# Ledger of designs, part 76: peptides against a protein of PDB entry 1LOE

Target 1, 181 residues: chain A of PDB entry 1LOE
Amino acid sequence: TETTSFSITKFGPDQQNLIFQGDGYTTKERLTLTKAVRNTVGRALYSSPIHIWDSKTGNVANFVTSFTFVIDAPNSYNVADGFTFFIAPVDTKPQTGGGYLGVFNSKDYDKTSQTVAVEFDTFYNTAWDPSNGDRHIGIDVNSIKSINTKSWKLQNGKEANVVIAFNAATNVLTVSLTYPN
Target 2, 181 residues: chain A of PDB entry 1LOE as posed
Amino acid sequence: TETTSFSITKFGPDQQNLIFQGDGYTTKERLTLTKAVRNTVGRALYSSPIHIWDSKTGNVANFVTSFTFVIDAPNSYNVADGFTFFIAPVDTKPQTGGGYLGVFNSKDYDKTSQTVAVEFDTFYNTAWDPSNGDRHIGIDVNSIKSINTKSWALQNGKEANVVIAFNAATNVLTVSLTYPN

## One batch from the design tools (peptide; made by RFdiffusion4, then SolubleMPNN)

Design b2_p21_4_s2 (from b2_p21_4 with L1I G13S W18Y T21K)
Fold by OpenDDE base, seed 4:
Order: structure tokens, then C-alpha cells, then sequence
Structure b2_p21_4_s2 (fold): chain B 181 residues (1-181), chain A 21 residues (1-21)
């Protein structure tokens, strides 16, 4: 079974390994995704596609990635819609914004999406989010309606260290988020 | 370290593209 690992250690204005979509852009040591207004979508796509699935054997590769993100909201009472990590077909384009996080178009399962995402969702959408209304981490497979969620406490303006790993042998996707001291 | 910044509003995402053989 193949294993693909990647991490981005720096962002910069001369970034050559990202495809910027929508409002996404880089400055020195920073990738900025949103314009902090409703209904905008900003994305960055790792420009080198990775081999995930072997059509001959049916095997799925392992993968691991790590990154750091910051949600910086001047008003902590007014935050939407969060941050999303995703894996999608190489020709993926921005999808519906707002509660669909720029990654999906429906709460109904749609296999044609061929997209898996880990959402760090800061806004409660009554139609599909966990009923407790908590900000949450969700695993999304071909739908904005997560297959699994866990409550997550946003630390506004703080760096969150994230590790996402997929173990093909166990079919388990692991998400780790920490706010280091 | 590299840092992804997300503003107060909007949909921000970071991802990878994949292919199959």
C-alpha cells in the first residue's frame, strides 16, 4: 500500500505549488483564504496531484498531512463559515459558498462529488449541522452533511496545529487539532 | 511554520487534487 505524505512549511508570494481559486492568495509566510465577507469563496489547491486510488487493484493509498490555520475574527460573536481541508479530483473548482464551505453543493449524498473534506465549521446551519449548535470538526464524504462530528472550541486568532491521516488498511481517517501553548 | 489565515466570514478551504491510475 502506497503512502503519501506532504506538509507545507511556508507560504510566500512566490508560491509555485498552489493553485489559487476565488479569493485565495499568499503573502509572506501566510495563505489567506477569505475576504471576510459573506458569500465569498477562497481556496488553495496543492498543485501537484497525488495518486490515491489504483484502479487495477482497487487499493487506496495512505496519506498524512499537517498544517496550521488561524481563524481571525475581529468580532468573536460574528463568525462564519469556518475552514475546510479537502481532497477532490484534480480538476476541482470552487463549489457553493456559505454553509457549503465552497466545497459541496448539497446535503444529500452525491457520489459524483468525489470529495472528502474535514471541516472546521464555525457556523451552525440548522439543515445539516449537529443539533447542539456547537462549532465542530466534521468529516464530510460527498456531502456537506458530515458523517461524523466532534465539538470544537475555536480559539480566535490562535494557531491551530492540524494533522490529518488516512489509514487505508483500517479505513480510518484521523484528525488531530491542538492549540499549542 | 506555514499558516493559513481565515477571516471572519466567507468560505475558506485548502485542499489537494487526486487522480487514479
Amino acid sequence: as target 1 above (181 residues)
Amino acid sequence: ISTIYVGSFGSGSFGIGYYSK
Scores: peptide ipSAE 0.568, ipTM 0.908, DockQ to the pose 0.799
Fold by OpenDDE base, seed 3:
Structure b2_p21_4_s2 (fold): chain B 181 residues (1-181), chain A 21 residues (1-21)
Amino acid sequence: as target 1 above (181 residues)
Amino acid sequence: ISTIYVGSFGSGSFGIGYYSK
């Protein structure tokens, strides 16, 4: 089974194979996705597409990715909507609407979306988020309504180290997040 | 490993485009 690993060592203004969408931009070799105002959507899409799905056999490749993200809010009690990692068809477009994380546009399952996302969701949307209201990590398959969630305590301004791995043999997606000291 | 920054508001996302054969 094919295994794909993905990493980017820098985010420069001349970064190849990276499409900036919405309000996303680079500065000081960092990728900044959002402005400090509501209703902004910022994305970066790795545009050299990876082969992950064999349409003839239905086989899906393994993949592993790791990255670090920081949510930095002046007020840790007023944070929306979070950060999302996604894999989607290369022609995917940013989506708008509060709570849809720039990736989805419906809580209804839509297999034609062909999008899988891991959300690090800081804002409670009563229509689809876990009822306990906790900030959470969610696995989203073709819908903003997560198939699985786990409560997550945001450490504002701190680097979160994330590893996301998909094992095609077991059909298991593993997400790990740590805040190293 | 590069760092992705997300502000206090809005939705930030980073993704990988894929194709199928």
Scores: peptide ipSAE 0.568, ipTM 0.907, DockQ to the pose 0.794
Fold by OpenDDE base, seed 5:
Structure b2_p21_4_s2 (fold): chain B 181 residues (1-181), chain A 21 residues (1-21)
Amino acid sequence: as target 1 above (181 residues)
Amino acid sequence: ISTIYVGSFGSGSFGIGYYSK
């Protein structure tokens, strides 16, 4: 099967290949998803949807994406809920904020969500997050409660390089995060 | 790749829509 890849090489105020939702906006070479106020929910969608599934053959496409994100909090101990990459139906709208990351509405599996997300979660929600309380990367399928997690050390204010790849043949989603030296 | 910035209040997400046919 073919591999779909996409990336945004430049963010700007006149960005036309993004759909901004909630508090998301662009400035010079930067996409800003949140404002410095409580209860902010900011999202941006790549404006060209991807063909993931062929209804006739049942084939699922591979995909790979890469991006750089920065979480910038006053200090490493006082951050909000985190950052999330997601794949959702083309008409997706912002969902519940806070610990639900603007992407989900329940910790219970909800097939109607039809959403897969990779969370970079900086806030411990007792009801669904790993009990060790670590900041973590999580893979979420139709629920904010991750099917798999890995502890992640936030480097506050630093650029994290992320690669997310899905191999349809093996049904494996790979997430790589690095902080360049 | 340009930088996606997330502040210290709220939830930020970046994504893509999908379709099937």
Scores: peptide ipSAE 0.529, ipTM 0.892, DockQ to the pose 0.825
Fold by OpenDDE base, seed 2:
Structure b2_p21_4_s2 (fold): chain B 181 residues (1-181), chain A 21 residues (1-21)
Amino acid sequence: as target 1 above (181 residues)
Amino acid sequence: ISTIYVGSFGSGSFGIGYYSK
């Protein structure tokens, strides 16, 4: 089984491997996706498409990636919609509406999107989020409504270390988030 | 490890485009 590993060691102003969409940009070796204004949506798409799925055989490659992210809100109890990592067809375009995390456009399942996302969701949307209202990590398959979620306590302004791995043999997607001390 | 920053308002996403053979 093929294994695909993805990592970007640093982001820079001369980053050549990213397509910036919406308000996304790089500065000071970081990728900044949003501005401190309401309703901002920003994306960055890795510009070199990777082979993950074989349409003829149905085989799926293993996948692993790691990164850190920071959510920085002036009020830790009034945070916006959050951050999402996604894998989508190469011609994917940003979607409007912060609640859809810039990736989806409906709460309904849509297999034609062919998109898998890991959301780090900091805003409770009554129509699709877990009813307990907790901030959460969610695995999204072709829908903003997660197939699985886990409560997550945001540490505002702190770097979260994330590892996302997909095992094709077991069909299991694993998400690890740690705030180092 | 690279750092992705999300501001206080709105939503940010980072992703990879894929193709199939």
Scores: peptide ipSAE 0.485, ipTM 0.877, DockQ to the pose 0.810

Design b2_p21_4_s3 (from b2_p21_4, 6 letters changed)
Fold by OpenDDE base, seed 4:
Structure b2_p21_4_s3 (fold): chain B 181 residues (1-181), chain A 21 residues (1-21)
Amino acid sequence: as target 1 above (181 residues)
Amino acid sequence: MSTIYVGAYGSGSFGIGYYSK
């Protein structure tokens, strides 16, 4: 079984391994995805596609990635819609914004999406989010309606360290988020 | 570590593209 690991150690204005979509852009040591404006979508796509599965054998590769993100809101009581990590076909384009996080278009399962995402969702959408209304981490497979969620406490303006790993042997996707500072 | 910044509003996402052999 293949294992693919990737991490971006720095961002910069001369970034060559990212495809910027929507409002996304880089400055020194920073990738900025969105401005504080409703209905905007900003994305960055790792420009070198990775091999996920072998069509002949059906084998799925392991993968691991790590990154740090910050949600910086001037008002911690008014934050939408969150941050999303995703894996999608190499030709993926921004999808519906707002509660769909720029990654999906429906709460109904749509296999044509071919997208898996880990959402760090800061806004409660009654139509699909967990009924407790908590900010949450969710695993999304071909739908904005998560297959699994866990409550998450946003620390406004703080760096969150994330590790996402997929173990093909166990078919388990692991998400770890810590606020070290 | 490099940092991804997300504003208070809108939809920010970071991802990878894949292919199959």
Scores: peptide ipSAE 0.588, ipTM 0.915, DockQ to the pose 0.815
Fold by OpenDDE base, seed 2:
Structure b2_p21_4_s3 (fold): chain B 181 residues (1-181), chain A 21 residues (1-21)
Amino acid sequence: as target 1 above (181 residues)
Amino acid sequence: MSTIYVGAYGSGSFGIGYYSK
């Protein structure tokens, strides 16, 4: 089984193979997706396409990636909308509507989007989020409505270390989030 | 690890583009 390992060690202005979309930009080896402004959408897309899925055989490669993210809110109890890691066709474009996390545009399952995402969702959207209202990690397949969620306690302004791994043999996507400090 | 920053009140996403054979 094919295995794809992906990591970016730094996000500098000279970083190759990144497409900045919306308000996303890099400075001093960091990627800033959005500033603390309402209704903004910022994305960065790795622009060197990788092979994950074979359309002829249906085979899927193993995948692993790791990164650190920070959500920085002026008010720790009023935070929207979150951060999302996604895998999508290379020609994917940012979507409008903060609640859709810049990736999706419907709570209905749409296989044509061909998009898998891991959301770190800080805002409760009644129409599709878990009814307990907790901030959560969600696995999204072709829909903003997660197929699985886990409550997550945001540490405002702190670095969260994330590892995302997909095992093709078991068809299991694993998400690990740790606040080391 | 590389660090991604998201300012609250907006939506930030980072992704990988893929192709299928």
Scores: peptide ipSAE 0.573, ipTM 0.910, DockQ to the pose 0.806
Fold by OpenDDE base, seed 3:
Structure b2_p21_4_s3 (fold): chain B 181 residues (1-181), chain A 21 residues (1-21)
Amino acid sequence: as target 1 above (181 residues)
Amino acid sequence: MSTIYVGAYGSGSFGIGYYSK
């Protein structure tokens, strides 16, 4: 089974193979997806497409990626909408609907989306989020309505180390988040 | 390992584009 490992070592203005979408930009080798302004969408898309699905056999490749993200809010009690990692067809475009995390546009399952995301969701949307209202990690398959969620305590301004791995043999997606600092 | 920064009032996302063959 094919294995794809993804890592990026820098986010410079001349970074190849990155498409900046919406409000996303780089400064001083940092990727800033959004400013502290409501109703903004910022994305960065790795544009050198990887082979992850074999249309003839139906096989899906293994993949693993790791990154660090920081959500930095002036008020820890006023935070929306969060950060999302996603894999999608290379021609994917940002979505602007509130609460859809810049990736989806419906709570209904749509296989034509061909998009899998891991959301680190800081805002409770009553129509699809877990009813306990907790900030949460969610696995999203072709819908903003997660197939699985886990409560997550945001540490404002702190680096969250994330590892996401997909095992094609077991069809299991593993998400790990730690705050080492 | 690169660091991604998100201002906490919008939607920030980082993704990988793929193709199928």
Scores: peptide ipSAE 0.573, ipTM 0.911, DockQ to the pose 0.793
Fold by OpenDDE base, seed 5:
Structure b2_p21_4_s3 (fold): chain B 181 residues (1-181), chain A 21 residues (1-21)
Amino acid sequence: as target 1 above (181 residues)
Amino acid sequence: MSTIYVGAYGSGSFGIGYYSK
């Protein structure tokens, strides 16, 4: 199968194919998702939908995306709630904020969500996050409760380079995060 | 590459909308 590769090279105010939701906005070629205010939700959604699967044949496309994100906090101790990459129906709207990351509404599996997310979670929610309390990367399928997690050390204010790849043949989602500097 | 910034608080997310045929 073919591989769908997606990247945004410019985050300008006139950027086409981006839907800004909640507090999300662009300035100086950067995308800013949230203000430093609790219980806010900021999102940007690529408005040109990608074809993931064919309902007739059942064929699923390979997928690769890369991006750079920065979490910028006054200190590394008090940070919430993190950053999330998601794939969802093109008409989705912001969901529950806080620990639900603006992407989900429940820890219970909800097939109607039709959402897959990779969370870079900076805040421990006792009800669903890994019990070790570590900041973590999580893979979420139709639920804020991750199907898999890995501890992640936040480097406050530093650029994190992320690659997310899905191999349809093996049904494996791979997440890579590096701090090159 | 353009950079995504997330503040100290709140929920920030970046997504891709999909469709199926």
Scores: peptide ipSAE 0.611, ipTM 0.917, DockQ to the pose 0.802

Design b2_p21_4_s4 (from b2_p21_4 with L1M S8A G13S W18Y T21K)
Fold by OpenDDE base, seed 4:
Structure b2_p21_4_s4 (fold): chain B 181 residues (1-181), chain A 21 residues (1-21)
Amino acid sequence: as target 1 above (181 residues)
Amino acid sequence: MSTIYVGAFGSGSFGIGYYSK
């Protein structure tokens, strides 16, 4: 079984291997995704495609990635719509903004999306988000409606360390988020 | 460590493209 590991260790103005989409851009040691305007979409796509499965054997690779993100808002009450990590076909383009997080177009399962995402969702959308209204981490498979969620406390302006791992043997996707400081 | 910054509004995402062989 293959294993793919990817860690974000460097951003810069001369950043290679990233496709910037929408409002996304880099400065020294920083990737900035969004402007403070609703319904805008900013994305960055790692442009060196990874091999995640073998069509001949059906084998699926293990995958591990880690990164740090910050959601920075003027106040903790007025925040939308969140941050999303995703894996999608290499030719993927920005999708519907707002509650669809720029990654999906429907709450209905759509296998043609071929997209798996981990959302760090800061805005409650009645039509598909957990009914408790909490900000949450969600695992999304071909739909903005998460297959599983967990409540998450946003620490505004703080660095969140994230590790996302997929174990092919167990078919389990693990997401960890910590605020070390 | 390098940091991804997300503003107060909009949809920010970071992704990895894949292929199958």
Scores: peptide ipSAE 0.579, ipTM 0.914, DockQ to the pose 0.781
Fold by OpenDDE base, seed 1:
Structure b2_p21_4_s4 (fold): chain B 181 residues (1-181), chain A 21 residues (1-21)
Amino acid sequence: as target 1 above (181 residues)
Amino acid sequence: MSTIYVGAFGSGSFGIGYYSK
């Protein structure tokens, strides 16, 4: 089975393998996605598309990616809407902001979205988020309503190391998040 | 490792584009 691994070495002003959408931008070694304004969307898209599915053979590739993210808020109790990693068609554009994370438009399953996301959700949306109200990690397939979730404790201002892997043989997406500091 | 920063508000996301053939 084919395996694809991808990572960004260093962010910078001359970044050429990222497509910036909305408020996303880079400075030095930092990718900044939001301007800390409600209902705005900031995205960065890895500009080298990956081959995941072969329509002729039906084969699906494995993939692994890793990155570090920081949510930095003046008030840890007043944070929205978190950070989202996603895979989508190469021509994808920003979607609905707020609780839809700039990646989806509905809580209803929409196969035309063709998008899988891992949300690190800091804001409770009653209509689709886990009823316990916890901040959480969610796996989203063509819908903002996660197919699976796990409670997650935000460490404000701290680096979260993330590894996301897809096993094509088992059709399992694995997410690992650690705070080393 | 490159670091992605997200502020207090707004929807921030990092994505990978794919294609099928």
Scores: peptide ipSAE 0.619, ipTM 0.922, DockQ to the pose 0.801
Fold by OpenDDE base, seed 3:
Structure b2_p21_4_s4 (fold): chain B 181 residues (1-181), chain A 21 residues (1-21)
Amino acid sequence: as target 1 above (181 residues)
Amino acid sequence: MSTIYVGAFGSGSFGIGYYSK
């Protein structure tokens, strides 16, 4: 089974293999995804497609990625909608529906989406989010309604180190988040 | 390891496009 490892060393304005979608842009070697206004969608898509699925055999490759994200809000109590990492067909387009994190457009399971996402969700949507209302990490498979969630305490303005790994042999997706600082 | 900065509002996402053989 092959393993795909993904990392980007920098986010520059001349960065190749990145498609900026919606309001996403780079400045000072930073990737800024959203403006400080509601109802905006910003994405960056790694556009050199990676082979992770064999359509003939159905085999899926191992996958591992690591990154750091920062949510920086003037008011820790006024934050929406969060950050999402996703893997999707290369022709994927941003979605604009509120609460769908720019990735999905329905709470109904849609296998044709072929999209897996890890959400770091800072806003409670009654229709699909965990009923406790906590900010949470969610694993989303072809739906904004997560197949699994875990409460997550946002540390405003601090770097969150994330590792996402998929083991094809066990069909297990592992997500780890730490605040080392 | 790259750092992604997300503002207080809106939906920010970073993703990888894939293909199948």
Scores: peptide ipSAE 0.566, ipTM 0.910, DockQ to the pose 0.777
Fold by OpenDDE base, seed 2:
Structure b2_p21_4_s4 (fold): chain B 181 residues (1-181), chain A 21 residues (1-21)
Amino acid sequence: as target 1 above (181 residues)
Amino acid sequence: MSTIYVGAFGSGSFGIGYYSK
């Protein structure tokens, strides 16, 4: 199977390999997806589409992605809605609606979405989030309702180092998050 | 590593577009 490794070390003001959607932009060698304003959606797409799935054979590529993200809130106890890494068809567009993290639009499973996401969800949506109300990491397949979740303690304003890896042979998606500082 | 910032009250997402053959 093919293996795709993805890493961006910095985001320049003239970043040429990103497609900005919604409120997303780059500044100070960082990607800012949203300001601290309610009901905003910001996205960025790696501009070079990747071949990850073979429709004829059904084979899926391995992939590994690493990045650092920061959620910065004036009040650490009042934070919404979160950050999401996603893989979607190349013509994907931002989605609206609070709690859908800019990627999905339903809690119902929809295989036609063909979208997989890792959510870092800071806001409890009673209709689909884990009932314990914890902020959480979730694996989302064609739905905002995660197929698997794990409680996650947000460190407001701190850099979270993330590695996401998919092993096609085992069909296992691995997510690691650490706060090194 | 790259640093991605998300504001307190919005939805931020970063993704990769794919195609199939």
Scores: peptide ipSAE 0.559, ipTM 0.911, DockQ to the pose 0.818

Design b2_p21_5_s1 (from b2_p21_5, 11 letters changed)
Fold by OpenDDE base, seed 2:
Structure b2_p21_5_s1 (fold): chain B 181 residues (1-181), chain A 21 residues (1-21)
Amino acid sequence: as target 1 above (181 residues)
Amino acid sequence: GAAQAEVRILSMSFSSELDLS
């Protein structure tokens, strides 16, 4: 069995196990992906490759991740765009298209992307988001158009706790989001 | 004219386990 694990309780200025992309940076012991400025894209990657799929056996890893985030917008009723937790090939690069959350570049399914993401989407993009217009959590497989979504009520400026777990045996991804305060 | 939000991550943990058999 191959295992990988890491824990970051405080994001330091010289966080050695992260690779920062775009406007992503650390400040005040936090990882800031975007500032409240239009057209900013920031990402952070775990610095070591993770063996998620084994080509010899075809086996896929079980994984679990937990994190706490804050979305802080000047306007609570029109908030762009959200963010993702994602797994992508090691040569992954930030994507700059609006609404694609820095990860994708099309609503069309592209198996060669080899990218999965859990999106926390605060902005309604008519072309691909759920028609009810709700802010939502989505599971994205090789496309910004989620294969599954659930409405989520953003609490602007509040800490949210997330747990994402994948069970390879059942092929089930679970997402939990709570606002403890 | 949507308002761009600041997104901050405060803490994170990750673990994975891959069966090679």
Scores: peptide ipSAE 0.746, ipTM 0.948, DockQ to the pose 0.897
Fold by OpenDDE base, seed 1:
Formats: sequence, structure tokens, C-alpha cells
Structure b2_p21_5_s1 (fold): chain B 181 residues (1-181), chain A 21 residues (1-21)
Amino acid sequence: as target 1 above (181 residues)
Amino acid sequence: GAAQAEVRILSMSFSSELDLS
């Protein structure tokens, strides 16, 4: 069995196990993906490759990730755009910003992207988001158009705890989000 | 128009396990 694990409780000024892209950076022991400035894209990649699929056996890895995030907007009414946890090829670069969250370029399925993401989407894009207009958690496979979504109530400026787990045997990805305070 | 929000990650952990059999 091949395993990979890491834990970051505080994001340092020289966090060497992360690769920062675009506007992503660390400050005050936190990873900041975007500031409250329009047309910005920030990403952070774990610096070591993760063996997620074995070509010989066809096996896919089980994985679990947990993180705490804060979305802090000037107002709670019209908030752009959210963020993702994603898995992509090792040479991945920032993609389209805005509603594409810096990880996709199209609502059409694009197998060449080889990207899976869990989105925490605060902005309703009529072209691909659920028609109810709710802020939502989505599972994105090679497209910004989620294969499944669940409504999510943003608590502006509050810490949210997330757990994402993938079971390869069942091909089921689970997402849990809680606001402890 | 929508206002851009600040997104901060405070902590993170990850683990993966790949069966090679």
C-alpha cells in the first residue's frame, strides 16, 4: 500500500510543502487564497505528488482531507465566488477565475483537465449552477458544472470545518461541513 | 455586482491510501 499524508495546523511564512499560485499566500499563520479584490485567483498545491490511481491495477486511492476555512465578504448578500478543494495533474496551473474558481475553463465535460474538485460556491452562475440559486457545495469532475450539489448556508466571517472522504471501493465521495460556533 | 470575498484556510490535513494488489 502506498500512503501519503500531511498536516498543517499553522501556515507559516515559508510553508515549503506548498506551492503557491496566483494570488495565494500565507499571512498571520493562515493560507489566503484571495483577498477581497475583484479578478483574483489564488491556489495552493501540496508540493509532493500523490499517487491517486495505479495504472497497472486500475486501483484508486482512498483519501480523507479535513480543513477549516473562513469566507469573509464585505456583505453577506452578493458574495463572489467561493473556492475549491481539488485534485489535478502535477503540472496544473491556474485556470479561469470568477465562477470557474480558478480550476476549470468550461461547463462542458473536458476529460483532458483530469481535475476533480469539491466546490464551496457562493455565487449563482445561471449557466451551470443549480437553478434554485442557493449557495452550495458541489462535486465537480472535469467541469465546473457539478455532478451533484447540496445547498449550503454561508456564515460570513465564521470558521467552517470540512471533512471530505473518498471510498474507492464504493466510488462514493462524502462531504461534511459544520459551523461549530 | 458581486463583491469578492477573502478566503482563508486555517488548518488542513490529508491522507491517502492506495492498494497496489
Scores: peptide ipSAE 0.754, ipTM 0.950, DockQ to the pose 0.918
Fold by OpenDDE base, seed 4:
Structure b2_p21_5_s1 (fold): chain B 181 residues (1-181), chain A 21 residues (1-21)
Amino acid sequence: as target 1 above (181 residues)
Amino acid sequence: GAAQAEVRILSMSFSSELDLS
C-alpha cells in the first residue's frame, strides 16, 4: 500500500509543501486564494505528486481531506464565484477564472483535463449551474458542469469545516460541510 | 460574478491510501 498524508494547521510564509499559483498566497498563517478584488485566480497545490491511480492494477486510491475555510465578502449579496478543492495532473496550471473557478475551461466533458473538483460555488451561472439558482456544493469531473450538486447556505465571514472522502471500492465521493459556530 | 470576496483556508489535512495488489 502506498500512502500520502499531510497536515497544515497554520500556513507559514515559506510553506515548502505548497506551490502557489496566480494570486494565491499565505498571510497571517492563512492560505488566501483570492482577495476582495475583481478578476483574480489563486490556487495552491500540494508540492509532491500523489499516486492516485495505479496503472498495473487499475486501483484508485482512497482519500480523505478536511479543511476549514472562510469566505469573507464585503457585500453578502455579491460573493464572487467561490472556490474548489481539486485533484489534477502534476503540471496543472490555472485555468479559466470567474465561473470556471480557475480549474476548468468548459461545461462540456473534457477527459483530457483529468481534473476532479469539489466546488463551493457562490454564483449562479445560467449556462451550467442548477436552475434553482442556489449557492451550492458541486462535484465536478472534467467539466465545470457538476455531476451532482447540493444547495448550500453561505455564512459570510464564518468558518466552515469540510470533510471530503472518496471510497474507491464503492466509487463514492462524500462531502460534509458544517458551520460549528 | 462581477463581485468580490476573500477566500481563506485556515487549516487542511489530507491522506490517501492506494492498494497495489
Scores: peptide ipSAE 0.743, ipTM 0.940, DockQ to the pose 0.843
Fold by OpenDDE base, seed 3:
Structure b2_p21_5_s1 (fold): chain B 181 residues (1-181), chain A 21 residues (1-21)
Amino acid sequence: as target 1 above (181 residues)
Amino acid sequence: GAAQAEVRILSMSFSSELDLS
């Protein structure tokens, strides 16, 4: 069995196990993906490649990730755009198209992207988001158009706890989000 | 007219396990 693990309780100014892309940076012991400035994209990648699929056996890894996030918007009524947790090939590059959360560039399924993401989407994009217009959690496989979504009520400025787990035996990805306070 | 938000991650953990058999 091959295992990989890491834990970051505070994001330091020289966080060596992260690769920062775009406007992503650390400050005050936190990872800031975007500031409250229009048209910004920030990402952070774990610096070491993770063996998530074995070509010899075809086996896929089980994984679990937990994180705490805050979305802090000046206006709670119309908030752009959200963020993602994602797994992508090592040469992944930030995408700048609006509404694509810095990860995707099309609503069409593109198997060559080899990218899976869990989106925490605060902005309704008519072309691909659920028609009810709700802010939502989505599971994205090779497309910004989620294969499954669930409505989520943003608490502006509040800490949210997330757990994402993938079970390779069942091929089930689970996502939980709570506001503990 | 959407407002851009600040997105902060406060902490994170990750673990994976791959069966090689």
Scores: peptide ipSAE 0.746, ipTM 0.945, DockQ to the pose 0.911

